# Peptides against a protein of PDB entry 9GMZ, part 36

Target 1, 343 residues: chain A of PDB entry 9GMZ
Amino acid sequence: TGFPLELLTRPATERLAYFENYTVAHPRLKEVYEILMRTIAEPAGASFIFVYGASGVGKTTLRLRVEQKLTELALPKLESDRARVPVVGIEAIAPESRYFNWKEYYTRALITLEEPLIDHKFDYGVRGISRDNFGKINVESKVVAPALRRALENALIHRHPDVFFVDEAQHFGKVASGYKLQDQLDCLKSLANMTGILHCLLGTYELLTFRNLSGQLSRRSVDIHFRRYCADSPEDVQAFKSVLLTFQQHLPLAETPNLVDHWEYFYERTLGCIGTLKDWLKRVLSDALDREATTITLKDLQKRALSVAQCQKMFKEIQEGERQLSETEADVQNLRSALGLGA

## One batch from the design tools (peptide; made by RFdiffusion4, then SolubleMPNN)

Design b1_p10_4_s2 (from b1_p10_4, 6 letters changed)
Fold by OpenDDE base, seed 5:
Structure b1_p10_4_s2 (fold): chain B 343 residues (1-343), chain A 10 residues (1-10)
Amino acid sequence: as target 1 above (343 residues)
Amino acid sequence: SLTLFDEFTV
């Protein structure tokens, strides 16, 4: 099965949109999705879920699919409870300064909670928060972070989402000199505790610092590692090649490109990250469609590939994260052995 | 053998 052949007669925009919206059900995505959905359904007293993995592994795709599913599952209840939002997802912004902007975070979270077709004007009891004629929240620049936090707490309580997603959550680690990362974690923990809302933080391996720094969060968190495909695993190589095979059939081109024959080059320039692969193929497809090309060539791939220097940088960041996880696993085994529990 | 993965549908 491949793309609908009718797309070949459609505008380039529709052909590109098809591929953009196409998501491969690759093993790691399925696994992490199932774990995440189960954990959201049965948090077992957890207040946090940490989803960490390489940049471009597909965390945003995972989030969006979970948000979609939770929304679909909640539809019957939303008819009776018009105040409820089933799920809320935001992306944490990289601060322009070295410091995480809590004011911006609370503002964006509050806006996102209120963007749904919620006719009910809820007054969050904060001066300088208003709704426009379209129901969109407007936050005056005068509103301070503590007031926005209170508004967000009230909004989360009132809307009662099953989970609050924060993508790129490693940006919480951007702390002012002299402040502790612990203070940021305590802030998040307090928000989760005050609202009773499960928080899911998605991000890079920098999220492991949150795991290590908060022995209290570790007791109330579930960790999910979204792994890349590794070239040293035959199974992972087979899965990665199978992703290439799947994508080549879903590129809306007159001639199916042979991506699989170039799997090593794709691996070299994606590090086994399927999101990076998809984004690369999207760029190449866009170029091919603009030229009315019948297929994609190696030359077309090379034009849009990440540089070797970019890949080397990304790989170092991945290796450090994977090392930290491996050390943690070894430490657990050592602790178990020292306790007489065996391996 | 390589396998075709399905579309990820929720």
Scores: peptide ipSAE 0.569, ipTM 0.957, DockQ to the pose 0.910
Fold by OpenDDE base, seed 2:
Structure b1_p10_4_s2 (fold): chain B 343 residues (1-343), chain A 10 residues (1-10)
Amino acid sequence: as target 1 above (343 residues)
Amino acid sequence: SLTLFDEFTV
């Protein structure tokens, strides 16, 4: 099935919004979604989930769909437990300074946990944290990071989410020294242990450096690799072409563009990352709608494509991440073989 | 053969 044909008579804003909200159920997204949902339901004593993959693979889309599902599943319980929040999701901000801003992180987490619609208000036990008349949390500038941490710990315990999501979590690792990165890990570990809340960190392959620094986190973490589609795999090429086929049917244009015939160019400029592909198509669709075009052309695609230089940079980052994972997999196999566990 | 994927609905 394609897009609803009635969209062709609707405003450009509604046509664009349709495509923005449309998510293809591609194999890698389904696989990672099922693994993540199962791991959240049955963490088996894990305190952390690491979801890593290329930039633009679709990690934020995965997070948002899991947040939606967990919210839907929690609705019957929320009627009886008015204090509960089913899920919390934040994005880690890249520090402008060499130091991660924990004060900002805790403040943003508190604001996200305490939606105005939550009837059950509790005292955080921290001076300078208040609620406005609309129930929004206000954090005074005088409140220090240790006090905000205690407030967040209390809020997480009281709200008891099934998972706490941190997107762009590689930004915790942008600390100039390995020692400071360990301190960040120990801080997150302590927060998860004190609250009993499962933390899911989503990020790029830079998150692997974070994962590998704490042997204690590794024992209490589940790893989920969100892989891109690889051009050397016939199955992955078929899946990628099938994603293009699906998107071309869901672009609300009068004439269905032939994206599949350009699959190699799409692959060259996305590296098999479906999020990058979708964002590219959104930009091209927006341009097409602005000029009242009936379709999109190769020239329209070229206008909004990532440069070859950008793709080369992203590809080097992917290759390094995939290499590190392959080495880790080989190390696990070597360890198993050394233990007399069959390969 | 190419496959038309479904919408990802939760």
Scores: peptide ipSAE 0.569, ipTM 0.957, DockQ to the pose 0.893
Fold by OpenDDE base, seed 3:
Structure b1_p10_4_s2 (fold): chain B 343 residues (1-343), chain A 10 residues (1-10)
Amino acid sequence: as target 1 above (343 residues)
Amino acid sequence: SLTLFDEFTV
């Protein structure tokens, strides 16, 4: 099993696009996908799903695959209900200012939810929201954030998505000095409650701060930990090496590079995060294709690797997140023991 | 032994 050999005669753009679109069915991705799909199908009164894990673990890939699956599952129903959108996914943008830009968030959510290809146009009930000649939503500068929120609430109710995805959701936590992270959570909670739409927030371990701020969110949220591969686990090391083996077979190069022999270097520079690995390999593949190279060398890998300083920073952030989760697990065991429940 | 993983398809 490998890339289609015909790609070797194709333009560099097609060869790169093949690898960009290729996703390895690695164990952690499959596990989290199954949990997430089950939770979306049967939320059991939850209004939030939190998917947290290291930067570059593959959360965006997970989101995109779930969005694809939910769309495919909805297609038969969409023939009869052309107003429905099965899923909506946005990326939260890091604020340029000290506060989260809710006006931009609502605008981006509306634009994503109300794509031009939707046949049944909806009246937003808000002056200054229109569609252009291409069916794209235009929001006039005069439209204020509360009006955009009402428009989004109405659109979410009308379109009835099974889930609303927010990727990079840790950016909601970037609050100005003097603002409370709680206010951001209360806004999201209110949006979920007003629309009845399940929200899935994907982000780094900084999302754990959101879980800790609201004892009400804990009762209405499902937590999904997207773990990295750990070097202290023989099973995780074997899985990580198997991912390298799989990627080396799917790099559309004339000579298959030996990535597996460099597994320790790959682990050192990715921290067991498959998204980081894939992005690194994309950069290296792009460079190799630009040079019309037959393979990838260790020197090519080294040119596009994250610096040791970047990896050290990322590793500290991971260790802090994993520590917080381990402490929570210990607290659960202590509570169980105190209740007279077995460990 | 190492294994080849399948492509993640939905």
Scores: peptide ipSAE 0.557, ipTM 0.955, DockQ to the pose 0.908
Fold by OpenDDE base, seed 1:
Structure b1_p10_4_s2 (fold): chain B 343 residues (1-343), chain A 10 residues (1-10)
Amino acid sequence: as target 1 above (343 residues)
Amino acid sequence: SLTLFDEFTV
């Protein structure tokens, strides 16, 4: 099956929107989705889920699909409980300083929790937090971080989401010292404990450094590794080529481009990250539609590819993350052996 | 052989 052929007669904006909204059900996405959905449904006393993987592997796509599914599953309950929000998702902002901006974090979380689908007026008990006529939260500049935290705790308790997503969560780790990083972890842990809300932190492999600093968080966390496709695995190469085959059928162009024949070049410039691949193809499709082109050429691909220098940098970051995970697996085996447990 | 994957629908 390919794109609806009727799209060929539609405006470029609709053709691009089709591809933008199209998500390939590739094996790694399915696997991580199933694990994440199961963990959210049955956290087994976990307060945290850590989802880590390469930049551009598809973590945002995963989050959005889980948010959609949790919303759909909650619809029957939302009819009876109009105060409930099924899921909340925010992105952590990179700190402008060596300090994480908790005031901004709490403000954004409150704004997201109080989006306009909520008819139920909630009083935060905090002066300087109000709703506008459109139901949007307004936070006055005078409101301090501790008051915003209490407001967020109350809002999370009242709205009772199944999960609180924090994307780009590696930004919590961008602090001046390990002590401050521990304080950030303790703040998040306290928020999860006080609200009873499961937190899912999505991020790059830098999130592992954050996870490893708190032995108390590790005991109350589930780890999900969102792996890229590896060129040294025949199965992963076949899956990656199959993703290319699927995308080429879903590019709304008059002539189906042969992406599969260029799989090595696609792999070289995406490192097996499907999000990076999709974003690349989206840029190339946009250019093709602007030119009213019938197909995509290798030259069109090259024009929008990441540079070799960008790929080399990304690959070093991936290798470091994958190395840290391999070391952790070896440490587990060593610990088991030292305990007299079989490998 | 290559596989045509389905759309990821939730």
Scores: peptide ipSAE 0.571, ipTM 0.958, DockQ to the pose 0.902

Design b1_p10_4_s3 (from b1_p10_4, 7 letters changed)
Fold by OpenDDE base, seed 1:
Structure b1_p10_4_s3 (fold): chain B 343 residues (1-343), chain A 10 residues (1-10)
Amino acid sequence: as target 1 above (343 residues)
Amino acid sequence: PLTLFPEFKP
């Protein structure tokens, strides 16, 4: 079924919001969603989940869908345990320096975890942390990172989320040395261990460098590769065409555009990344709605497409990430073979 | 209301 036809009589803002909130349940998203949900439910002693994939593959959409589902599953328990937060998610900030800003990280995590609507206010024993009249956490500038960490540890213990999401987690790797990167990893491990809260780090393929540096994380981590669709796979091409078909049915326009006939162009400019595709279509839809257009044209698509140079750069980054994963898979196979475990 | 898309229902 397509979009609700009544949207055609609604303001452009409502039509755009409909498409923005619409999510295609494409095979790769469904697969990763199921793996992630299962891993969160049964972590089997894991303290970390790594979700890695291309920029624009749909990691944020995955996170939001998991957050929604975990919230829904927790609702019956939240009626009895009003202190509980079912899930917490933050985005890691790119460091302005060669050092990761832990103070900012802890502050953002604490603010996100301590939702204003939570009736149970905890005193974390840290001077300079307060709630405003709206229940929002305020952290004074004088509060040092170790005190914020203790406050966050206490908050995580008391709120007991099923998972702590960190999006753009490759930003932890943007440090001046491998030693400092190890210290950052050990800091995250310590936080997960002290709180008993499962951490899910979502990021680009740069997250692999972060994973590989800690042999101790590898033993307590689950890896989830969020793959793009590949044009060399007939199944992936069919899945990508199916996504285009679904999107064209859910664009709230008077005339349904034929996106599927242009699948190669969409593939060329998205590299098989559905998030990139959705963002592109959102920009084009916004332009069409602003013009009160009945449909989307190829010219409208071209106007908002990524440049060939942008696509080439993104593709090179993807190929390098996919190569590194293929090498690690080969290394695992070689290790298994060397151990006398059949491949 | 975050519409639970039926496609993510098990």
Scores: peptide ipSAE 0.005, ipTM 0.383, DockQ to the pose 0.102
Fold by OpenDDE base, seed 4:
Structure b1_p10_4_s3 (fold): chain B 343 residues (1-343), chain A 10 residues (1-10)
Amino acid sequence: as target 1 above (343 residues)
Amino acid sequence: PLTLFPEFKP
């Protein structure tokens, strides 16, 4: 089944919005989604979930789908408990300075947690935090980071989300020294411990550095690897082709483009990352709609493709992350052998 | 809704 044919008579904005909101449930996304949902439901004493994978693999899509599902599952309980928020999701911002901006992080977390639609308002216990006439949180510039932290801790305890998502969490690691990275991890660990709220950090393979630095986090963390599709696996190639087939059926154009016949070119410029593929197709669709084009051509694809140099850089970063994971698996096997547990 | 591929539907 393709896109609704009625979209062909709709404005370009509606046609683009359809494709932007469309999500292909590819095998790796489904697998990671099921593992993540199960882990959130039964954390078994875990305080952290780490979801790591290549940039553009689809981690943000995963987060948004889990947030939607957790919200849907909570709706019957939210009728009786109007103070509860089922899930909170933020994106970590790359610091402009050498140091992670905790004040900005806490402010954004508070703003996201305390949506205007919540009937039961909470007192943050911090002077300089207020609500406007629309129920939006305002944080005065004079409020310091330790006060914002206390406000966030209190808000998380009061709202009691099933999980707190932090997307692009590798940005916590953008500190000049390993010691400062440990301080950031200890800060996050303290927040999770003080609130009793499960934290899910989504990010690139740079999150593996976080896992390796804290032996204490390893005892209280669940790891989820969101893999890309690999061209050396026939099953992965078939899954990638099936994604292309689905996208070509869901591009709201008068003539269905043949994406599948160009699968190698799509693979070359996405490295098997479905998020990168979707973002590429969005740009190309936008251009086609602006020109009132009936279809997408190879020339249209080439115009919006990542450069070979960009793909080479991204691939090097992926290979380094995959190598580190392979070494970790070998280390586990070596540890088991050294303990006399066998292979 | 997530659109599952027919090939990957249980």
Scores: peptide ipSAE 0.006, ipTM 0.409, DockQ to the pose 0.109
Fold by OpenDDE base, seed 5:
Structure b1_p10_4_s3 (fold): chain B 343 residues (1-343), chain A 10 residues (1-10)
Amino acid sequence: as target 1 above (343 residues)
Amino acid sequence: PLTLFPEFKP
């Protein structure tokens, strides 16, 4: 089914918002969603879930859909347990100083945990953390990172989310010279252990460095690879074309644009990443709506496409990540063979 | 802005 035809009579803002809120249930998203939901429900002693994949593959969309579903599933219990937050999701910020800002992380996490109109004022035992008249947490600038950590630990214990999401988690890898990434991982591990809350770190293939550095995390982590669509796979090409067809049907324009016939161009400029595709189409749709255009053309697409140089850079980063995974898989097979476990 | 989580229609 396409977009609601009534949107054609609506303001450009509503038409754009429709497309922005629309999510294609593409095979890779569905697969990763199912694995992630199952792992959250049955972590089997895991303290971490790592979700890694290309930039623009759709990790944020995955997170938001899981957050939504966990919230929906928790609604009946939230009526009786008003202190509970079913899920919490934050985005890790790229540090300006090249060093991960734990103070900012703890502050954002704490604010996010308290965004729900939860009437229960918890005193987190930290001076300089208060709530405003709207119940929003205010953290004074003088509050130090260790105090914010304790507040977050208490908040996580009291709110007891089924999972704590951290998007763009590769930013934890940004450590000062002489500091080990291991110390950051141990900090996160300690937070998960102290709170008993499952952490899900979503990020780029840079998260693979976390896997390799912490043999202790590997024992307590589940890994989920959110793959892009590959042009060398006929099935992946067909799935990508199907996504284009679906987006084509859900662009709120008077004339349905032909996106599918340009699938190779879309693939070239998205590298099989559906988030990149959606963002591109959103920009093109916005331009079309601003011009009161009836459709989008190849020229409109070209105007908002990523440059070849941008795509080449992104592709190199993807290839390196995919290579590291393939080597890891080969190493596992070699280890199994060496152990006599057979292929 | 209330992010209306669109209902997961089955």
Scores: peptide ipSAE 0.000, ipTM 0.354, DockQ to the pose 0.049; fails the geometry check
Fold by OpenDDE base, seed 3:
Structure b1_p10_4_s3 (fold): chain B 343 residues (1-343), chain A 10 residues (1-10)
Amino acid sequence: as target 1 above (343 residues)
Amino acid sequence: PLTLFPEFKP
């Protein structure tokens, strides 16, 4: 099924918004979604879930789909328990300074938990946290990070989400020289333990550094690898072509562009990352709509493509992450062999 | 409702 043909008579903003909100269901997204949903339902004593993969693989799309599904599943319970929030999701910000801004993190988490539409407004017992006339949380500058942490702990306990998502979680690793990444992890562990709330950290392969820092994390974490599509796999190539076919059918243009015939070029400039592909097509669609174009040409694609240098950099980062995972798999095999479990 | 995964509906 293609886009609704009625969109061709709609403003460019509505046509673009349709494509922005459109999600292609692709095999890797479905697989990771099913694993993540199962792990959230049955964490088996885990306090953390790590979802790692290439930049632009689609982790934010995964998060948003899980948030939507958890909200849908919670609706019948929310009718009776109006204090509950089914899920909370934030994006970690790259610090402008050499240290992670915990005050900003706690403030954003509190603001996200305390949606203005929540009927049951709690007083968190912290002076300088108030609600404006619209019910939005306001945090005064005088409120210190330890007080915001206590407020967040209380909020998480009272709202009891099934999971707390942190997207772009590799930004916790951007610590100044002399600060330990371990201290950031210990802070997160403490928050998860104090609240009893499962945390899901989504990020790049830089999250593997978090996994390696603590043998205690490994006991209390579930790892989910969100893989890209690989050109050396015929199945992955077919899945990637199918995604291109779906996107070309869902571009709200008068003439359907042939993206599939250019699959190698799309693969070269996305490295098999569907989020990167979507973002590229979004930029190209925006340009086409601004020109009132009937279709997308190869020249339009080339104009908005990532440079070869950008792709080479991204590919090196992917190869390093995939290498670290393959080494871990070899270590597991070596451990199994050493235990006499056989290969 | 936009089915999230119309292609994965059995």
Scores: peptide ipSAE 0.007, ipTM 0.388, DockQ to the pose 0.095

